# Peptides against a protein of PDB entry 5H65, part 85

Target 1, 294 residues: chain A of PDB entry 5H65
Amino acid sequence: QYLERTPLCAILKQKAPQQYRIRAKLRSYKPRRLFQSVKLHCPKCHLLQEVPHEGDLDIIFQDGATKTPDVKLQNTSLYDSKIWTTKNQKGRKVAVHFVKNNGILPLSNECLLLIEGGTLSEICKLSNKFNSVIPVRSGHEDLELLDLSAPFLIQGTIHHYGCKQCSSLRSIQNLNSLVDKTSWIPSSVAEALGIVPLQYVFVMTFTLDDGTGVLEAYLMDSDKFFQIPASEVLMDDDLQKSVDMIMDMFCPPGIKIDAYPWLECFIKSYNVTNGTDNQICYQIFDTTVAEDVI

## One batch from the design tools (peptide; made by RFdiffusion4, then SolubleMPNN)

Design b2_p9_4_s1 (from b2_p9_4 with D9E)
Fold by OpenDDE base, seed 5:
Structure b2_p9_4_s1 (fold): chain B 294 residues (1-294), chain A 9 residues (1-9)
Amino acid sequence: as target 1 above (294 residues)
Amino acid sequence: SLEDLVEIE
């Protein structure tokens, strides 16, 4: 739990795996653009994925909108359904299913919507007015999740994604297993639908220098390092500015490293095989910069 | 009603 501070020069000479506490300056970091540093990580298979762009989602939802909602799947014990027809040449039909709690429609701020045929814009608007939105499609016998390439759950500005590799999707009626149909906890929804939820993570490489040595440390963190959730940063300008400010503080542009603040953090070493060469790599862990800066 | 809050383009 407690580790003595070790100089980088000593760490660089030691075999892996080991854990260290260090005090170093952030000489540089990559990627420099915040949007490039936010990834989706599967806690089960450990696959890293890019966060889908709006353009990607537009395509998915556009494709979904080409399908006509099945009338046989409307108005079940789980949800009440209403159909909207857009006033355009295509005449797109959108089905919105309002999930009931014990047969009663909840308040808007606690209601889960299942949307079939909606655009990204429509879905986002709904997620801001209602508690939760799930994009769905008509399956053979039940509503199904539309596509794991899109969010399986949208709550406000938060897009929850699932792992395609690890998930074994179940039909929407499995939401019946949830006793509480008002809070719609993402993990509970994921479990009911057979989804392994992906985690938003900051993925960065830090070049650390304490004057005795230089090493690169890998950062993969969801919300501890910056004390800012990676899940929210892409949709919040203020949070983005905060992260930028933090990085500028540790690695200020236009000045020499001697003027940089010291960063205290924990790093762990591990072995990586690259062909015939064995390499030791380092990863930052259990570190909060807001509290560990001097 | 809840449906009144739904805005479809």
Scores: peptide ipSAE 0.430, ipTM 0.950, DockQ to the pose 0.880
Fold by OpenDDE base, seed 1:
Structure b2_p9_4_s1 (fold): chain B 294 residues (1-294), chain A 9 residues (1-9)
Amino acid sequence: as target 1 above (294 residues)
Amino acid sequence: SLEDLVEIE
């Protein structure tokens, strides 16, 4: 889309909602730490959630590991099951269910694993060897997803999360509805299990200054702004460095704002009502800043 | 076999 550039001073005087093209300097931004800017967003209820930390996942999987896999749920037409017993004092039992495609076990790179009682470390190792891993637990009559506070699907280094508010979980046997049981597309898995997938997003607040005025603009973007997927950045040091470099470029430390580069972007204004208090807010949209960097 | 690839701590 094309819009004429509007100075911030003019924008600040106008009613919302409107769309603008601006040229401004990034005076500052929050949060300063990249890992704090990556959130999970529900496309349905629009709630923002924190990405669980490794420590959080450890607790969830440790709790799951205290439950014994139900023998009655092992070895179905959908999957073949194997059980390992650890040599620790508690004798932790881990069940791994290998999902079959039309009754046949696929190759490792096409195989979905369902795991009961696995640690985060074990699950991560499995996700690197196999196509996909789903943490599960024994339900009353079927295997069920372990916990939506943990990933419902792990593929390599990518953790896929679901919305607790919007999801209506279905049992694992609903994976039978998938014709192709080799690719394990996250959206297909989610649909089969009644999960509303969360989206990784960068969430930041930019303070923009063009010399005529200053305004704060909200950024919520998955992969357009930095041309880096928010879903991958947390697990890739090089991508993290790239984002940091981009932010340092637009908001370089140790120099005055007059030397900052100009940022061209689109912003939209919108009204926010908090009781009797009306406020106009701004959000960045349809903007890419890193095309020349990446 | 697939199970041979599974490592449990």
Scores: peptide ipSAE 0.428, ipTM 0.949, DockQ to the pose 0.879
Fold by OpenDDE base, seed 3:
Structure b2_p9_4_s1 (fold): chain B 294 residues (1-294), chain A 9 residues (1-9)
Amino acid sequence: as target 1 above (294 residues)
Amino acid sequence: SLEDLVEIE
């Protein structure tokens, strides 16, 4: 798309909604800590929520581990099951179900595991050895997803979450509807299980200054702005460093704003009603900054 | 086997 560059002073005088191309300096941004900038966004209800921390997940999986796997639900046409008994923790039972492809066990790198009673540590280890892992529990008639407060699918270091509000969970046997039981595409798994997948997004507020005016612009972006997936950044130190470098480049600490580089981006204005007050807000869109850095 | 790859604490 093409828009002529507009100075901030002119934008600040105009009614919303409108789209603009701007050239401004990043005076400041918030939050300053990267982990606070990563959120989960529902594409359906548009709710933003925090990414669960390890401590939160530990509690969920510990609770799940207090329940014994139902023997009646083991070894179906969909999966083969094996049970482990821990030596400690009062001998908790852990069930691992290996999902079959057309009745045949696949290779580890193509295999989906369903796990009952596993700890976060155990699940994470499994996700690095197998294609995919789903934390589950024994339901009345079938295995079910453990808890939407935890990932519904873990692939390597990526945790896939679902929206509690928009999801209508279905039992594990619904995975039978998937034709491809090797790649285990997250969206396909979600659809089969009645899950509306959440999207990782960077959520930040930029204070932009072009010398004619100052405005705050909201950033909500998954992978375009930094050309780094928000879904991977929390688990990858190198990606975190890259984001930090980008932000430091545009907003270097200890340096006067006069020396800051210019940022070119698109912003759109929109109206927000807060009680009796009408406010015009701005959001960054269709902007990539990483191309100038990498 | 696949089972050999599973590590339980």
Scores: peptide ipSAE 0.430, ipTM 0.950, DockQ to the pose 0.907
Fold by OpenDDE base, seed 2:
Structure b2_p9_4_s1 (fold): chain B 294 residues (1-294), chain A 9 residues (1-9)
Amino acid sequence: as target 1 above (294 residues)
Amino acid sequence: SLEDLVEIE
């Protein structure tokens, strides 16, 4: 796409919707804390929600751990089951179901685990060893996903979440529909289980100033803007530092804006109506800034 | 075996 550069003063006078190429300085941005800028977005209902904190997950898994695995649901054609009893915590029962590929147990790095009664710590450890873990519970006739407030799939350090509003959950046996029971593609798992997967996104508001005018632009981006996946940044200190470094470069603390570097990006205007209030808002799109840092 | 890799607290 080609657009001529337009000064902000001109943009501010124009009707929406329109697309622009701009060159401006990042006067300020919000939120200032990176963890506050990472959210979950539903591609269908478009709701934004917070990424659950560790404490939130602890509560969910603790509740799940109070339930006893149903013996009748163990050892099916889809999975082999093993039960552990903890020495503490009143003898907590933990069921781990090893999903088979065509009736054969795969290698650990290819094996999907279904876990009942596991703690967050245990689940995270398992996900590192086996790559893929689904927290489940015993349903009436089959294993079911534990809770959409928790990840429906954990792969390594990545937590995959689903939308409660848009999902219509199906039982675990629906994983049989997957031809490939080794790679466990999150989207495929979600589809099989009736889950609409949420997307990790960076959500920020930039105040842009090119000397002719000032406007606020909204950023919602998963991996293009920073060339860093929003899905990984919360679990990786180095990625966090990288994002911070990028933001500090464009908006360096303690110096005057005149010394700030120029940011080139695309923005689109759009109309927002809230009751009787009509506003023109701006959103950054199709922009990568990481290349400017390198 | 796979179960040998499982660590429960």
Scores: peptide ipSAE 0.430, ipTM 0.950, DockQ to the pose 0.908

Design b2_p9_4_s2 (from b2_p9_4 with E3F D9E)
Fold by OpenDDE base, seed 2:
Structure b2_p9_4_s2 (fold): chain B 294 residues (1-294), chain A 9 residues (1-9)
Amino acid sequence: as target 1 above (294 residues)
Amino acid sequence: SLFDLVEIE
């Protein structure tokens, strides 16, 4: 899209909503820590959530591991089941259900595993071997998703989360509606199970300065701004370094702003009402900085 | 066997 470049001083005087193209320096940004900048966003209710920490997941899966798998729910037309008993003092029962494709067990890299009673460590190991894993529990009549506070689907190192508010969970047998039971597309799995998938997003506030004025711009972006997926950055050191490098380039520590590079981006203004206060805010959109840096 | 690939602690 094309917009004429507008100085910040002019933008600051105009009513919202409007769209602008700007050229400014990144004076500062927050949060400074990358892991704090990655959130989960619901496309339906627009709620922003924190990405669960490993400790949070440990608790959820530990709780799930206290439940004994229901024998009546094992070995259906959809999946074959096997039970393991751990050697620890608790004698934890772990059920792994191997989802079949048209009644046939697929290859390991195509097989969706349903696991009940597994620890985070075990689930992560399985996701690396089998690619796709769903933590489940024994429901009244069918296997069910364990907890939306945990990933509904783990693929490799990627954790897929669902919105608790917007999701209406359906039982595991609804996976039968999927024509392709080998690729296990997250959106398809979510749809079958009544899950509204959350989106990983970078959430940051930029303080922009072009010499004529200063404004704060909000960034909420999944993969366009940095050309790095927010869904992968937390699990990839190289991607983290790349983001850090980009931010350090635009906002280098220890030097004067006069030496900062110029950032070209699009921002849109919008009105925010909080009580009696009316404020104009700005959001970055349709901007890729990586093209200029990488 | 797929079952043999599963490692439980």
Scores: peptide ipSAE 0.365, ipTM 0.937, DockQ to the pose 0.882
Fold by OpenDDE base, seed 5:
Structure b2_p9_4_s2 (fold): chain B 294 residues (1-294), chain A 9 residues (1-9)
Amino acid sequence: as target 1 above (294 residues)
Amino acid sequence: SLFDLVEIE
């Protein structure tokens, strides 16, 4: 909907909640490093989480690799299984389950792999060769998702995570409920397995200045603001460069704010209580910088 | 086959 542009000085005097269209310069922003601005957000409980580091995932998958795949759970109507035994001292066993579509193995680019005992490196290689990979473990009666601290689904370089608080995990055989076992849409996989998917979001604080006033606005956005998916940026150097370029454009180093470009955006105010103090905060919403640069 | 595409160390 259309909103009349309001100067920051007027906004700063008004009660919350309200929505505004503004035109301001980005005086500064935090965090300055892109990798620190990418978080995981639960759409239900609204918890913000850090994206796990490779080291974190290594530990999880190493722990999973200490457990032997259950032979009784191999080769079901849902998947065909193959076991690899590594030649290292531990003799690690890796089970890969190839999910079938209507009883037939699909093409590699359409195939979902369930992997037990794989390392992060192995899983990543598989996700690049195949459509999708789910890290799993042998449960009592069925394969189960390995750990929600790790991705529940890996597609290429994209790691899909689930919320531990809001998810009620179901066993792997629930993938049978999916009619289409070729596309493996993350939301469909999540639904079948009882997972509440987390959303990659850019989380930043913008200091905005339009010459009439200064206002801090919170940015939490998945793909609209930069027109770059937060879910892909950490794994793509070109996307990272693009975000950096955009931020440098709005906040060019070494020059005065008078030379900064104008940013048009929407902000909403809201009340925050901190003890006895009531504070009004602001959040950017429904804004695309590529379209709103003046 | 799909199995041949899997590389495990």
Scores: peptide ipSAE 0.364, ipTM 0.937, DockQ to the pose 0.883
Fold by OpenDDE base, seed 4:
Structure b2_p9_4_s2 (fold): chain B 294 residues (1-294), chain A 9 residues (1-9)
Amino acid sequence: as target 1 above (294 residues)
Amino acid sequence: SLFDLVEIE
C-alpha cells in the first residue's frame, strides 16, 4: 500500500497505468471558481452533469406549478394531503402530502413532504422546516416524481439528484416498501423510486510542478480531498470559504511558485485513446489535504 | 398541526 515518492520527471516517462505518490507544488488549477468545479457524477454510467442552478430549478417548478393536483390522488394510506389555492391572479394550487408512518403522521422533523405545484422558494422553506421534501406531480394513477432535472429529494439545504439515464422511475406509492418512514435515507428513497442517485464531486485539474517536471492531474472527489462534502459546499458559505482558503494556501496569488507549499498526493496514470492519438492522463486519488487552514 | 406549518405564497 505504501508507495515511495516518485519525481514527476520519472513519471512522465513511464507507461500507464501506474500509481504514484508524489510531492509537488500546485502551479495552477482550473476551474478557478468553486461553483464551476462542483459536478454531479453518476456511479453507474459515470456521466458528469452540471449542478442545476436556481434559475434552472425555478423554471422546472414554475412549469410544475401550472399543473393541477389530481384530487383522486389525495389522502391515501401513505399520506395526508392538503391543498392551498393562492390568491394571486393565477390561482395556483399547491398540494402538500404529508407521508405517514404506519398510518400516523410523524413529527415535522421526521415527516416527508410531497409537494405539487410549489415554487422553489416554497419548497426550500419546507425543506428547512420539515427536512425532507420530494417535488412530485400527479400521474395517471399515482403521484410521481416531478422531474429528474430537479432534486428528487431535498433535505435541508441538500439537493439530491438522480441520473436521468440510469433511473427507471417508479411511482410514489413505492415508498410503502420502506419500513422506516421517518429517517428518509436518500439511498433508500432512491431505491424505492427507481432512482440512481448522483454524487456530488469536486472536479478540478491541477497543474503540478515538483521542479523536475510538470503534469496535469485530474481531481474528482466527493469529500476526501478537502474533507468537505461536495454535496454541501454550494449551500454553505463557510465551506466555500474553507475550500477557497485551501486552494489559496496551495496556490497563493501574487507570489512566486518557489514559495508555494508542497502538496503530497497520490496520482494514477491511465491511457486515453482518441482515434490514433494516445495520451497518458493522471488522476489524483486517495488524497486528503491535511493542511491547517488559518 | 403539521398543516399549519406550511407556508404557501
Scores: peptide ipSAE 0.368, ipTM 0.938, DockQ to the pose 0.881
Fold by OpenDDE base, seed 1:
Structure b2_p9_4_s2 (fold): chain B 294 residues (1-294), chain A 9 residues (1-9)
Amino acid sequence: as target 1 above (294 residues)
Amino acid sequence: SLFDLVEIE
């Protein structure tokens, strides 16, 4: 864990892979906008995906709302169902399935809702009143997850997403395998439904300068660097402000770099090969910068 | 009841 501090000029001359401790100033960073730096990462296939925008979700749920819930799939041993008919959209049918625990309906703060035909607005409202919400659709023999392009689980303001490539979706009745049907842990729900959950990550490129040299370092981190969860930042104005403050502290606008604070961090070098071209890249790791800010 | 908490627009 302990590494001697190495100047950037020395690092730039060395072969990869190696680990370094550095002290440098953050000359600049990309992307500049916070919402562009938050991505979804698959721990299995390692693909990075964009977090769906509200507009994207609206389209998905609008499409889902055009489908009529299958009556034969209502009221099972797993859940009790109720249907609402709206006055708009030619009488849109919305089915809400209340998941039972050992045949008994739990309290609202422990209850998982499965919703068919709900709009994003309706789903978000429900997620604030109940423990959890899963958007679903009627399959051939059982309820199924609506779409992996949308959250498979919504808890309050947290949207949980799954990997389309790595997931092998199973029907809703597989939730029966969960002994605890009150807490609804996202990982447990994902496992039961055959979902590989995606991880929210900050993805940024830092240009670091210690006066001896300049290098770009890649950052992919979920909650360590800023001590702020990437999974929560998009839905929390205060957390967004905190991240912005941290970045402004290390890279203050309108000020010369000579006045920038020093950043202590760990970086690792690695080789990237593109055909016959070999390039050494750098990644930040095991670094926290916000201990004094939070 | 739980059902009464659901509001559909």
Scores: peptide ipSAE 0.368, ipTM 0.937, DockQ to the pose 0.906

Design b2_p9_4_s3 (from b2_p9_4 with E3S D9E)
Fold by OpenDDE base, seed 2:
Structure b2_p9_4_s3 (fold): chain B 294 residues (1-294), chain A 9 residues (1-9)
Amino acid sequence: as target 1 above (294 residues)
Amino acid sequence: SLSDLVEIE
C-alpha cells in the first residue's frame, strides 16, 4: 500500500480508523525485557496468553507421569509402543509410541513420538533426536493429548501451543487422517486433533516522537517487524541478542533522542471504548525495521 | 531400532 507520510501532530487530530505512514523516533518502549514481550496469540478468539515457563511445564508433566499407561491402548495400527520403567523409588512408567507411516516405522528424523509419562527433560531430548514429539495420556478408548497448557507438539526447540478456549480436542487416532505422516506439519497436526494453534507474537508498546507530536503505538507481530520469529527467539541466544541490538539501535540507552535514528513505519488508528470513555489507539502494521531506517 | 534412541531418566 502507498500512503503519504503524515506528521504525528496531524494524526493526533484525526478520527479513527485510518492508516498512516510515519517517520518518527522511538523515544521509548515497553516492556524493556524481551522475554516479557513474547506472547501467545489465538487467531480465533484473539486472546493473548503468556508463554508457559519451564517450571509450569515441569508441573504438568510431573502430574502426567503419575498416571500409568493403559496397556490396552498400546500397539495399534497407528503406532508401536514400548514401556520404560525408571530407576527411582516410584518406578515411573514411561510409554513411548512410535507413529507408523502406512504401517511402517519411519526414520527417526521423520518419526512422531507420542510420549506418556515423560518429564520435560526427557521430552526435550526426544524432540531433539526425533524432531517431533506429542505429550499424551491414556484416555478412555484412545490416547489423548495430555494438556493444552503444555505444548501439543514439540519440534526441536519449538513448542507449539493450542488455545484452550477454541480447541475441541480429538483423540490421537485422528492422526490417521493425515496423508503425510513424515513431515508432521504443526497446522496439520493441530487440525487433526481439533486444536486451534496459538501464534507466537512480539507484543510491545512504542512511544513515537517526530518532533511535531508524540503517540504510543501497539506492536503485535510474529516475524515481520524484526525479521526474527517470535516462536524461536526464546530458545536462541543469538536471536535474543539481535532483537536487543535492534532496539538499542533505535533507542540507545544513555543517548539523547536527538541522536536517535528515524524509523519509518505504518500505523493504523482504531477506537477503543472503556466504559463511557472513548480513546483512539494506534497499532503498527506491515513494517520491517531493518528496511525502514533513514 | 528406534527404541534404542530413547533415553529415559
Scores: peptide ipSAE 0.439, ipTM 0.953, DockQ to the pose 0.870
Fold by OpenDDE base, seed 3:
Structure b2_p9_4_s3 (fold): chain B 294 residues (1-294), chain A 9 residues (1-9)
Amino acid sequence: as target 1 above (294 residues)
Amino acid sequence: SLSDLVEIE
């Protein structure tokens, strides 16, 4: 955990892998736009993915809405079903399945909804009124998750995504394995449905300068660096402003670097092979800016 | 009921 400070000039001369504690100024960072810095990371295969845009989700749910819910899959021991017929889109059928806890419908704030044929707008509204929402489709013998390109679980404004590569989807009836059918913990839901949940992460590249040298360090962090969850930042204006303020503090626009505050952080070096070229790269770890600002 | 909270376009 504790390391002595090492100047960047010394670090740049050393072999990888090593860990360092540094004190440097944030000369610049990329991407500059917060939205571009938030990614989805698989803890298993380590693939980084873009967070789907609203337009992407619209397409997925529109496609799902073209399929009629299977009457045979309605009203099971797990859930009670109700069907709505819209006036638009030539009478789109929407099925909402209310998941029961031991055969009893829970309160709205504890209720998991399974929705077939819902639009993004409708689903988002539902997620604000109910504890959890899962977009589903009618499978051959059971309801199934609609699409891993869309959230497998929506809780309020939080969209939970799964890894397409690592997940082996199971049918909705596997939710029966959950003892607690009220809290609907995302990890538990994911496990029951065979989903490897993706993690929201901030992904940024920092150019650090301590006066002795310049070094680029990679940041991949979920909630420690900014003390702000990457999973919530895209849906919360206040959190976005907070991140922007932090970045502006360390890298103020229109100001010379001499006036920048010092940033203390930990970085680790590692080797990367790109063809015939061997490169040493650096990654920030175990760093909280709120506590490390000097 | 719970269904009363559901808004479908």
Scores: peptide ipSAE 0.440, ipTM 0.952, DockQ to the pose 0.896
Fold by OpenDDE base, seed 5:
Structure b2_p9_4_s3 (fold): chain B 294 residues (1-294), chain A 9 residues (1-9)
Amino acid sequence: as target 1 above (294 residues)
Amino acid sequence: SLSDLVEIE
């Protein structure tokens, strides 16, 4: 798409909805801390959720660990099962189910693990050694996803979450519908299990100033703006540093705005009604931060 | 075996 640049003063006078290309300085932004700007977004109901903290997950998995794996659900055509009993923790039972591909166990880096009774620490270790891990519990007739408040799929350091509102969970045996049981594409897993996957997004409010006017623009972006996936940033110190460096570049602390670099981006206006008050809001879209912005 | 890679605390 192509749009001519429009000064903010002109934009502020126009009715919504419209799309604009702008060149402005980032006067300020919120939230200031990166971890506060990363959210989970449902593409269907559009609800924004906080990314669960380790403490939240610990509670969920501790609760799950109080349940005993059902022996009747072990060793199916879909998976081979093995049980561990911890030496402490009151003899906690942990079941790991190794999902087979056409009846054959795959290589570790291709294998999906279903885990019952595992701790967060154990699950994280497994996800680093194996391709994929799904926390599960024993249902009435089949294994089921443990809890949508926890990841439905962990791949390496990436936690995949599902929407509680929009998902209609199906039992684990529905993974049989997947022809390829080695790659374990998150969207395919989600579809098989009736999960609407949530999207990691950067959520920030930018105060933009081009010298003619000032407006606030909302940023909700998954990987385009920073060219860094929101899904990975919380688990990677280098990526966090990169985002911080980018923000410091556009909004350097202790420096006056006249020395700030220019930010070129697209914004769209939209109407928001709050009671009897009508307000025009702005959102950044289709924008990638360039390294050579001056 | 795959199970040899599993570490349970």
Scores: peptide ipSAE 0.440, ipTM 0.952, DockQ to the pose 0.935
Fold by OpenDDE base, seed 1:
Structure b2_p9_4_s3 (fold): chain B 294 residues (1-294), chain A 9 residues (1-9)
Amino acid sequence: as target 1 above (294 residues)
Amino acid sequence: SLSDLVEIE
């Protein structure tokens, strides 16, 4: 797309909605900490949620571990089950269900694990050894997803989350609908289980200044702006450093704004109503910043 | 076997 560059002073005088191409300096941004800017976004209800912290997940999985796996649900046509009993005082029962492909156990790197009673640490270790891991619990007649507050699928270091509001969970046997039970695509798993996947997004507010005016622009982006996936950044130190470097480049600390580089981006204006109050807001869209800061 | 790869704490 192409738009003529418009100065901020002109934009500030115009009614919404409109789209603009701008050239401005990033005076400031919030949140300042990267981990605070990464959120989960539902593509249907558009709710923004916090990414659960490790401590939050620990609690969820600890609670799940208090439930004993139902023996009646073990060893089905879909999966083979094995039970571990921990040596701790509580004697925690852990069930691991190995999902079969057409009745045959696949290789470890292709195998989906369903786990009951596992700790976060155990689950994460499993996700690094196997293709995929789903935390589950024993339902009345079938295994079910443990909790949408926890990942519905863990693949390596990637945690996939679902929307509690928009999802209508189905039992684990619905994975039978997947013809290929070796390539566990998150979207396919989600569809089979009635989950609306949440999307990792960077959520930031930029204060932009081009010398003619100042406006705040909202950024909600998954992988275009930084050319870094929001889904991977929290678990990759190098990616985190890259984002930090990009932000420091556009908004260098301890330097006057006159020396800041120019940011070229697209923004769209939109109306927000709060009771009787009308406000025009701005959102960055279709914008990619340079990643080559090293 | 696959189960040999499972580590339970």
Scores: peptide ipSAE 0.438, ipTM 0.952, DockQ to the pose 0.883

